Peptides against a protein of PDB entry 4N3Y. Designs and how they scored, part 91

Target 1, 83 residues: chain A of PDB entry 4N3Y
Amino acid sequence: ETRDQVKKLQLMLRQANDQLEKTMKDKQELEDFIKQSSEDSSHQISALVLRAQASEILLEELQQGLSQAKRDVQEQMAVLMQS

## One batch from the design tools (peptide; made by RFdiffusion4, then SolubleMPNN)

Design b2_p25_1_s4 (from b2_p25_1, 14 letters changed)
Fold by OpenDDE base, seed 3:
Structure b2_p25_1_s4 (fold): chain B 83 residues (1-83), chain C 83 residues (1-83), chain A 25 residues (1-25)
Amino acid sequence: as target 1 above (83 residues)
Amino acid sequence: as target 1 above (83 residues)
Amino acid sequence: SVEAILAQIEQIFADLEQQLEELRA
């Protein structure tokens, strides 16, 4: 019966449309999530890099301090030897 | 007193060493964390991209299906009008 | 002796410097 056929097709169309809209929504959400995640990760990494740089500076300072301490000790040794 | 001086210097050296080791450890941990975080983020993003691509394909298929359904309905309407 | 102690200290410094260099390598 033609009427039934039309109704069936209309239903199928509606269902297809619903699925389409849902998929489009899902896609958009995924894209948004990716974007946000990427930005967040980028910020996190940048922060960590800065922290690492700070630590590197400290390490360099400590190295310098150690070298100076060594020199000081050597100087003291020299004094002792001269005594 | 020389003995006291030596003891003081020894203490300073120990302290410096402790700080140095701590700093080195911290730096290494930071670097490791950055590396791991970056890798994890990269993997996550890649996975999401793939998922998005899959969704895109599905969307395209649905669009095609919708178009076909629309055409089918139109054809049925034409048949009805001819009847 | 004091000299021996100081020599040990110098060795400690040398070791630390080496470790630092290794870390940066």
Scores: peptide ipSAE 0.028, ipTM 0.412, DockQ to the pose 0.091; fails the geometry check
Fold by OpenDDE base, seed 1:
Structure b2_p25_1_s4 (fold): chain B 83 residues (1-83), chain C 83 residues (1-83), chain A 25 residues (1-25)
Amino acid sequence: as target 1 above (83 residues)
Amino acid sequence: as target 1 above (83 residues)
Amino acid sequence: SVEAILAQIEQIFADLEQQLEELRA
């Protein structure tokens, strides 16, 4: 009688342990996935930021070029007005 | 002579404008992509965190159940030892 | 006239510079 109850409880314990181990594993895998996903996203975003910065530099260069062109045009106008 | 120079400068201006517009568009698209990617990643990570939290709750419940089962087994063992 | 063309070019430059500034804002 009592021995049978002990065996039953041992089975219940094993079943609970199996569920516990599975849950712990699942949780760990989720955490690992979150970490990896976050790192991957961070790297991707960083790469895109660098590309955006390169475009910004180009914009600045173009701005300077346009400003110089404007000055050159103004100089040409001055020459025409003096004639 | 001067008219030719003006025409040349007009061409240069058009070319510069084309490059400027392209650069501005590219930069904006990159910024939009970065923003969208970041938001998508944030939402995905949040969803995974919630799932992990659910697993954590289950884990805690299972741990409590397992601990109780262990105690019950110990109690049964004590009964056997007393006989 | 040449002067009119140059004036138009200067206006285009001004517009482009404004657009650039708006992008950076």
Scores: peptide ipSAE 0.028, ipTM 0.412, DockQ to the pose 0.029
Fold by OpenDDE base, seed 4:
Formats: C-alpha cells, structure tokens, sequence
Structure b2_p25_1_s4 (fold): chain B 83 residues (1-83), chain C 83 residues (1-83), chain A 25 residues (1-25)
C-alpha cells in the first residue's frame, strides 16, 4: 500500500536528518577544537621563542663581558712585559 | 698588586664560564623543546584535519542520501494525490 | 708565574668566544 510506503520513507527521512544533524555538530566541534588548539600551540611556541631570545641576549652580554675581561688581562700582561 | 688583580680576574672568569655554560645548556634545551613541540603540534593538527575531512565526506554522503529520500517521499505523495 | 696564568686565562677566553660563535651558528 502506498500509505505504508510513505510512512516508511518518512521514517527514513527522519533518521537521515538526525544523523545529518549529529554529524554537522560533530564537524563544527572538530573545527572549533582545531582552531583553538592551533592558537594555543602558536602562543606556546611564541612564548618559547621569546624565552630563547632572552637567553640569546644574555649570551651576548656574557660574551661582551668576557671580551672586556680578556682585554683587561691583556693589558695586565703588557704591563708585566714592560717591567 | 698585579697578583691580586689576576686572582680577581680568575674568579670573574670562572663565574662567567659557569654562567655561560648554564646559559648555553638552557638555550639548547629550549631550542630542542621548541622543535619537538612544533613537530608534535604539526602532527596533531594534521591528524585532526584528516579526521575533520572524513566527517565532511560523511556529511556529503548523508546530504546526498537525504536529498534522494526527500525526492522519493515527494514522489509517493504525488501518487497519493492522484488516487 | 703570573705570565703563565694570564696566558691561560687568555686562552680560556678565546675558547669561550669560539664556543659562543658556534652556538649562534
């Protein structure tokens, strides 16, 4: 009977819509999660880079200090050689 | 006296060396961590993207199926209207 | 001797400077 067929199709349609709605929701959640995760990772990496740069600056300062100390030592050596 | 100056410089040098060694180690650890973190994040994001793509394919299939079902229902309704 | 000590210190500085350069490369 046609009526029975219609009822069957209506059920199928409802089921399909339910699945579609669920999947759409899941997709959106995944996309949101990816976006958030990406941003978090980016921020973390940026912070680490800045920290590394700070260390680099410290190294440069130490190098400068060492160079100065070396010069001072050399000056003392020169004085000794002249005596 | 020069001897005292030398001793002072030796102390300064030792201190500088210690700080330099520590800083160099810290820098290397930071760089290694950044590299590893970047790789891990990249892999994670890639995996999530693939998962999202799979969901999208499923959505497309469901949408196609839903459209077909809707057409079938409409056809049955038309038959009923003709009876 | 004082001269020897100073020479050693100078060498240490040179080595450290080289290490710094290598690290930055």
Amino acid sequence: as target 1 above (83 residues)
Amino acid sequence: as target 1 above (83 residues)
Amino acid sequence: SVEAILAQIEQIFADLEQQLEELRA
Scores: peptide ipSAE 0.030, ipTM 0.412, DockQ to the pose 0.029
Fold by OpenDDE base, seed 5:
Structure b2_p25_1_s4 (fold): chain B 83 residues (1-83), chain C 83 residues (1-83), chain A 25 residues (1-25)
Amino acid sequence: as target 1 above (83 residues)
Amino acid sequence: as target 1 above (83 residues)
Amino acid sequence: SVEAILAQIEQIFADLEQQLEELRA
């Protein structure tokens, strides 16, 4: 009986070690996933920010151009009114 | 001729103002989009982080449980060997 | 001349409108 119990415990020990190893692996994979996900998201967000900023700069330049054009038109109108 | 030119400039001035207003609106929409996008991404990332952390905690608890089980088995084996 | 100035202004508006359209596309 004792012999049988020892054999049973040996099997249980092996199973426990196998499961522990598996769990440790799973934990590592989870950590790696978190790391990768964070990096990917960060890069995506940064790229989107830069893209949006480029568009914003273009809009600002267009606004300045339109404002200047407006002023030029007003100046010409004033000249015509004075003539 | 001067009259016609004045009328033309008046129209151009109106067009310039309309376009300027439109451009300003577009700029505002872009800024709002950036703000909204940033907030949405931030919330999503935060939620994912919490979710991942919950899984990590579970894995740690499982590891602790398995480690204890392993120790228990080893202890019982030692007792049996001594008997 | 006034005509030349008007033509230049019109061209400026046309160019800007095109750029805006390209941005929106």
Scores: peptide ipSAE 0.028, ipTM 0.419, DockQ to the pose 0.048

Design b2_p25_2_s1 (from b2_p25_2, 12 letters changed)
Fold by OpenDDE base, seed 5:
Structure b2_p25_2_s1 (fold): chain B 83 residues (1-83), chain C 83 residues (1-83), chain A 25 residues (1-25)
Amino acid sequence: as target 1 above (83 residues)
Amino acid sequence: as target 1 above (83 residues)
Amino acid sequence: DLEARLEEERLRLEELREELERAQA
């Protein structure tokens, strides 16, 4: 009986070790995934921020152009009124 | 000629305004996307962290079980040697 | 803050459109 018990326990130990190894690998893969996901998100956000900044510059330029155009129209209207 | 110039400038002003409005909308959409993306990433990372923590707990339990199983095997071997 | 700035600019654009309309009337 003791011999059989030893064999059973040895099997259980091997199974436990296998499960532990598997779980360790799974944990590592999960950690790697989290890290990669975070980095990818960070890079994406950074790229989008740069794009937003470019749009802001364009908006400012358009605003300046619009203001100048308005002034030009007003000037021409004044000339027209004086004629 | 002045009249024609005024009309041309008015058209240019309208076109500039339209472009500005379009760009403003595009910028807003981009900002909204960045915000949403960041929030989504944050939630995803949080969920993954919780999963990793669960795996860590399981690993600790398995390690304890493995240690106990090893001790049990050693004890049974000792009994066998004494018989 | 950014949203507020955008809203302010929207209002400016609207005012400009109104001014153009008045000038053409």
Scores: peptide ipSAE 0.035, ipTM 0.400, DockQ to the pose 0.019
Fold by OpenDDE base, seed 4:
Structure b2_p25_2_s1 (fold): chain B 83 residues (1-83), chain C 83 residues (1-83), chain A 25 residues (1-25)
Amino acid sequence: as target 1 above (83 residues)
Amino acid sequence: as target 1 above (83 residues)
Amino acid sequence: DLEARLEEERLRLEELREELERAQA
């Protein structure tokens, strides 16, 4: 019966529409999640970069200090050997 | 004593270097994670987009079928009223 | 852009590490 067919098709249409809406929502949520996650990760990486840069500066300073200290020791040793 | 100072600075340098290396490693791991996560998410989104498109096609087909079925019922009713 | 900047910094830090290793040898 055509009337029954119409009812069946209406149900199928509603079901398909619900699925479409769900899929669209899920997609949007994922896109939003990725965007937010990317931003968060970017901030985290930036923080680590800054930390690394701070360590780099420290290393450079320590190297300079060490080199100077080494020179000082060598000079002292030279004096001792000459005395 | 300068000699003790040298030893102290050497230790500090080693510690700073270790921290630098750790930071570099952590940064790299995060970068790798983000890259992989982004790729995975991209694939997931693409799959959902395809699903949405499939649903859209289904909806269009069902709507067309429903419209035709409705017209058929209306025509049948018209015949019944005329008899 | 971010990735490029991060890679540049990584390379810079790696160079520093190598210099430190040479100085310690």
Scores: peptide ipSAE 0.043, ipTM 0.354, DockQ to the pose 0.036
Fold by OpenDDE base, seed 3:
Structure b2_p25_2_s1 (fold): chain B 83 residues (1-83), chain C 83 residues (1-83), chain A 25 residues (1-25)
Amino acid sequence: as target 1 above (83 residues)
Amino acid sequence: as target 1 above (83 residues)
Amino acid sequence: DLEARLEEERLRLEELREELERAQA
């Protein structure tokens, strides 16, 4: 029956459209989540990289300071031994 | 007229199902991307945190070493001045 | 749970396709 087929197809179309709308909404939520998560991760990684770089610079400065301090001590001891 | 409506609704239903399938596929791809991106970011952040911690430990050790070295020098100089 | 939900929707979509094919026959 053509009329019955029309009614059945109308119902199926409504169901398909409802599912489509729901899936599209879910997709949008995932896109928003990806964007937010990516931004948060990027900021955190950038902050950690900067902190690591700062620590590395300080490490190098301390190593140089220690080496220089040892040299200064040796020089002072040499002066004292000469005097 | 009813027959034409059936044909129109069949076409619309096919179109809706095609769009739904495409959107579901896109959603799955986004979910896979989120999972992979989250794992990658987590691993990178963990690695950076560990590196930062290692640098901090070395920094503290160097600071202690520098302070101890200065004290050792002062002690040695005191001994030399006494001798 | 999200994967399970997606699978349920895939199954529902397949059911709709089968029903459409039956309606066209």
Scores: peptide ipSAE 0.087, ipTM 0.457, DockQ to the pose 0.008; fails the geometry check
Fold by OpenDDE base, seed 2:
Structure b2_p25_2_s1 (fold): chain B 83 residues (1-83), chain C 83 residues (1-83), chain A 25 residues (1-25)
Amino acid sequence: as target 1 above (83 residues)
Amino acid sequence: as target 1 above (83 residues)
Amino acid sequence: DLEARLEEERLRLEELREELERAQA
């Protein structure tokens, strides 16, 4: 009978809604995870980049110092050869 | 004496070079780490995105089914009310 | 840009969620 059909459909509708809500929650959890993961990765990478930059600056300073030291040695050698 | 000065400077220069080489290696390791970390993160994130997309598709299907079910219930209710 | 892709997907999912919520209301 029609009434029985209605009752069946109502049950099916409830089940569908339940599944929909469950899936929505699962989706939200995934979105949150992705967001958090991205933020964490970004922060970590930024920190590493800063460290790399610091090392780069140090390298440049060392190179400058090395160049100056080399010049100093050469100058002293010249004096020595003149002695 | 000048010779002693030269020897001192040569030692200093060697030490500076050693430090420079060490720092260069350290920098390279950091760069490699950043690269690897970035690639790993990218792969992981891509996988998560795919999962999210699958969930999105499922949500759309569920929504369509729900809408149809709702319409069916309404139609049956109309028939019932006419009975 | 990984961050941009992630944000885009997040936004798409959020939009779908909102649409579904409206449809269920």
Scores: peptide ipSAE 0.043, ipTM 0.401, DockQ to the pose 0.063

Design b2_p25_2_s2 (from b2_p25_2, 10 letters changed)
Fold by OpenDDE base, seed 1:
Structure b2_p25_2_s2 (fold): chain B 83 residues (1-83), chain C 83 residues (1-83), chain A 25 residues (1-25)
Amino acid sequence: as target 1 above (83 residues)
Amino acid sequence: as target 1 above (83 residues)
Amino acid sequence: SLEEQLEEQRLRLEALREELAAAQA
């Protein structure tokens, strides 16, 4: 019977719509998750980059200081040898 | 004493270098994490998109079927009225 | 790219390590 067929198809259509809606929702949630996760991680990375830069600057300063200190020691030794 | 100063600076330099290395490692790990996470999520999203598309196609087919079924019922009624 | 930037930093760090080693010699 055609009438019964119509009712059956209506039910199937509703079920299909429900599935589609659910799938679309899930997709959106995942996209939002990725976006948020990426942003959070990006901020963390940026913080670490700044930390690394600070350490690099300090390292360079220490290196220069070390070199100077070494030279000072050498100069002192030279003075001793000349006396 | 300059000699002691040199040793102190050497230690400080090593410590600074260690910190820098650690920071860079941490940064790299985070970048790798983001990359992998993004790829995994992308694949998942793609799967969901395909699922959604399948549902959409089915929905359209069902809608067309429903419309046809409805038309068939209407035609049957029309025949009855003409008799 | 981030990878290139990181590599550059790595190379810089390696250079510093070498200089440190030289200073300790």
Scores: peptide ipSAE 0.049, ipTM 0.363, DockQ to the pose 0.028; fails the geometry check
Fold by OpenDDE base, seed 5:
Structure b2_p25_2_s2 (fold): chain B 83 residues (1-83), chain C 83 residues (1-83), chain A 25 residues (1-25)
Amino acid sequence: as target 1 above (83 residues)
Amino acid sequence: as target 1 above (83 residues)
Amino acid sequence: SLEEQLEEQRLRLEALREELAAAQA
């Protein structure tokens, strides 16, 4: 019966439209999440890199200080031996 | 007194060495964290992108289906009117 | 590599510690 078929199709169309709207919303949420996650990760990684670089500078300073201290100890030991 | 100076320098050298070792450890931990975080984020983002793409495909299919359903409803309505 | 550099630095530090210990003995 044609009328019954029309009613069925109308229902199916409404259901399809509802599903489409839902899927569109879900897609947008996923895109927003990806964007936010990427930005957050990028900022976090950049900050961590800067911290690591600061530690690297400190390491270099400590290495230089250690080398100088070693030389100073050796020099003082030599003075002690000749005294 | 030279001997006292030597002892002081030896202590300073030990302290500097300990600080350097600690800083090296801290640096390594930061580098490891950055590496792991980057890998995890990359994998997560890739997975999310794939999911979004799947949703995109579904959206396209639903849009096509919706368009067809709309045409079908219109056709059936026309048949109903002429009957 | 960074790992190699760190290992080399670690070894150098260990050597310095040993030298200090020997000097104090």
Scores: peptide ipSAE 0.039, ipTM 0.407, DockQ to the pose 0.018; fails the geometry check
Fold by OpenDDE base, seed 2:
Structure b2_p25_2_s2 (fold): chain B 83 residues (1-83), chain C 83 residues (1-83), chain A 25 residues (1-25)
Amino acid sequence: as target 1 above (83 residues)
Amino acid sequence: as target 1 above (83 residues)
Amino acid sequence: SLEEQLEEQRLRLEALREELAAAQA
């Protein structure tokens, strides 16, 4: 009977609505998660980059210091040999 | 003594190198993680979008069916009243 | 690219290690 069909279709429509709503919600949650996660990770990466750069600068400074110290030692040895 | 300074600086340089290398490695690992995570999430989101679209189409079809069924019921009732 | 930049940094680090080794000789 058509009346029974109407009731069946109403139920199916409600079920479909529920499915659609759930799917849309899940999608939104995933997007929000990725957005937040990406922002956090981006900040972390940026911090690490800065840290690496700082270490590089330190290495360069130490290298210069080492070179100078080596020269100073050599000069002192030369003086000792001359005395 | 300068010689002691040289040795100290050499040690500091080694430590700085280790720090730099570690930081660079950590950065790379984070980037790799984000890349992979983002790809996975993107695929998941795409799948959910398609699913939502399918549900939307289903809803539209059900709505059309419901409307038609309702009209059919009304027509049948009208016939009954006329008979 | 980021990968290229990272590689350049690695090369620079390697050079520093070589210089350190030379200084220790």
Scores: peptide ipSAE 0.046, ipTM 0.367, DockQ to the pose 0.025; fails the geometry check
Fold by OpenDDE base, seed 4:
Structure b2_p25_2_s2 (fold): chain B 83 residues (1-83), chain C 83 residues (1-83), chain A 25 residues (1-25)
Amino acid sequence: as target 1 above (83 residues)
Amino acid sequence: as target 1 above (83 residues)
Amino acid sequence: SLEEQLEEQRLRLEALREELAAAQA
């Protein structure tokens, strides 16, 4: 029956439209999530990099201090040995 | 007293060395974390992108199907109206 | 999960495609 066929097709069309709308929404949400996640990760990584760099600077300062301290100890030891 | 000064400097040197070791360890851990986090994020984002792309393809197919279904319904309706 | 949701969506779309193709044959 042609009428039955039409009704079936109409139902299929509605179902397809519903699925399309849902999929479009989901796609948009995915894109938004990717964008947000990427930005968040980027910011976090940047912060971590900055911390690592700060640590590097501190290490350099400590090394310099250690070198100076070592020299000072050596000088004092020399004085002691000569007394 | 010179001996006391030497002892003080030795202590300072040891303390500085301890701080250096700790900072070096912390730096290494940070670098490792950054590397791992970056790789994980990259893989995750890539996977999400691929899925989004797949959804895009499916959406296009669905739209094509909807267009055809719409045409079919219209044709059948025309037949009904002529009977 | 998002992965499961996407898989379900894919399956639903495939089913619709098959039904549509059958109806149009």
Scores: peptide ipSAE 0.060, ipTM 0.404, DockQ to the pose 0.019; fails the geometry check

Design b2_p25_2_s3 (from b2_p25_2, 14 letters changed)
Fold by OpenDDE base, seed 2:
Structure b2_p25_2_s3 (fold): chain B 83 residues (1-83), chain C 83 residues (1-83), chain A 25 residues (1-25)
Amino acid sequence: as target 1 above (83 residues)
Amino acid sequence: as target 1 above (83 residues)
Amino acid sequence: SLEEQLQQQQLRLQELNEQLRQAQA
């Protein structure tokens, strides 16, 4: 009987170990995925931020140009009225 | 001629304004996208972290159980040898 | 650790969102 108990426990031990190894593998895969995903997200967001900044610069330039153009129009209108 | 110049400048002003409005719209769309993307990424990562933590807990439990099982086997082996 | 790295990533995302919000406001 004791011998049978030992064999049973050995089986249980093997089963537990198998489960542990499986879980360890799964965890590792998840960690790897998370790491990769985070890096990808970070890169993507960084790229998009740069694009947004480029748009901001363009907007500022356009606004400046528009203001100048407006002044030019006003100036020419004044000339017209004086003539 | 001055009148012609004024008209030309008015046209340029309108064109510039149109471009500005377009760019502003594009920028807004990009910002909205980035915001949404960032939030999605944050939520996803948080969820994955929780899963990883759950796996960690499971691993610890399994390791503890395995250690106990090993002790049990050793104990039974000792009994067998004594008998 | 992985958790620390992930926490840093989350922090970075929050910072980016805040910057974006400030730019829009």
Scores: peptide ipSAE 0.047, ipTM 0.427, DockQ to the pose 0.063
Fold by OpenDDE base, seed 3:
Structure b2_p25_2_s3 (fold): chain B 83 residues (1-83), chain C 83 residues (1-83), chain A 25 residues (1-25)
Amino acid sequence: as target 1 above (83 residues)
Amino acid sequence: as target 1 above (83 residues)
Amino acid sequence: SLEEQLQQQQLRLQELNEQLRQAQA
């Protein structure tokens, strides 16, 4: 019967709509999560890069200081040996 | 005197070297951490992107099904009204 | 370098965010 078929199809349509709405919600939640995770990672990476750069600068300064100190010690040792 | 000055400089050199070694270690640890974190994030992002794409495909399929079902219901309703 | 790799990763993350914004618009 046509009427019974219509009722059946209406139920199927309602079920399909429910599944669609659920999937849309899930997709939106996923997108929101990815967005937030990406932003957090970006900020973390930026902070770590800055920290690494600061460490590099410090290392260069220490290396320069060490080289100078080594030269100074060598010069003083030479003076001592000549005395 | 010169001998005392040499001893002082040797101590300063040792201290500078110790600080340099410590900083080198800290920098290496930071680089290792950043590398690992970056790799982990990259893999996570890739997985999430794939999941999002799968959800998109499912959504498209559901939308297509819903549209077809709606058309079918409308056609059956029209038949019913004509009967 | 590692710093360059990290900067590239940051750029990729920014691009992803832009794509998401466009998809939601």
Scores: peptide ipSAE 0.029, ipTM 0.426, DockQ to the pose 0.058
Fold by OpenDDE base, seed 5:
Structure b2_p25_2_s3 (fold): chain B 83 residues (1-83), chain C 83 residues (1-83), chain A 25 residues (1-25)
Amino acid sequence: as target 1 above (83 residues)
Amino acid sequence: as target 1 above (83 residues)
Amino acid sequence: SLEEQLQQQQLRLQELNEQLRQAQA
């Protein structure tokens, strides 16, 4: 019966619409999550990179200091040996 | 006294070397951590992107289905009205 | 768009990783 078919199709349409709305919501939530996660990760990684760079600078300074100290020790040893 | 000065400098050199070694170790650990964190984040984000794309595909399919269902309902309604 | 933003984020991560590799060399 046509009327019954129409009612069946109306129900199917309603169900499809409900599923669509749910999926749209889920997609939006996922997109929001991804966006936030990406931003947080990027910021954290950037901060860590800066920290690593600071350590690199310190390393270079220490290496220079070590080299100078070695030279100073050698010079003083030479003076001692000549005395 | 020169000998005392030499001994002092030798101690300073040792201390500087110890600090250098520590800093090098710390730097390496930080770099390793950053590398691992970055890779993990990248993989996670990529996986989430793929998931979002899957949701997009589903959304498109549902929209097409909804449109078709609507047309079907309208056609059946027209038939009913003509009966 | 979200896609463009995500692509930009991936690019940023790649850049950071490259910087790290250079620092480790």
Scores: peptide ipSAE 0.045, ipTM 0.424, DockQ to the pose 0.065
Fold by OpenDDE base, seed 1:
Structure b2_p25_2_s3 (fold): chain B 83 residues (1-83), chain C 83 residues (1-83), chain A 25 residues (1-25)
Amino acid sequence: as target 1 above (83 residues)
Amino acid sequence: as target 1 above (83 residues)
Amino acid sequence: SLEEQLQQQQLRLQELNEQLRQAQA
């Protein structure tokens, strides 16, 4: 009876160890996935921020150009009216 | 000649304004995309972290169970040897 | 602002990664 009990416990121990190793592997895979996802997201967001900043610079340049163009048109119109 | 110059400048002004509006729209779309992407990434990562934490708890429980099982086997083996 | 939101998001990602590293240690 005692020997049978030992054999049963040994089986339970092996099963528990197998489950532990499986769970450890699954946890590691999740951690690796999160790490990679986080890095990818960070890089993507940074790249998009740079693009947005470039667009902002272009917008400012265009706004200044538009203001100058408006002034130029007004000046030429004044000359036309004086002639 | 002056009138022709004014007409040319008016065209340039219209073109510049069109480009400005287009660029403003593009910038807004980028900002919206970044916002949505960032929110989605945050939620996904949070969910994965919770899953990892659940796996960690399970691992700890299994480790404790394994340790106890090992002790139980050792005790039963000792009894067997004494008989 | 968008910049502030992005900075906060990046900080949050870093915090989560740090928590994961601590759990792995």
Scores: peptide ipSAE 0.028, ipTM 0.429, DockQ to the pose 0.069

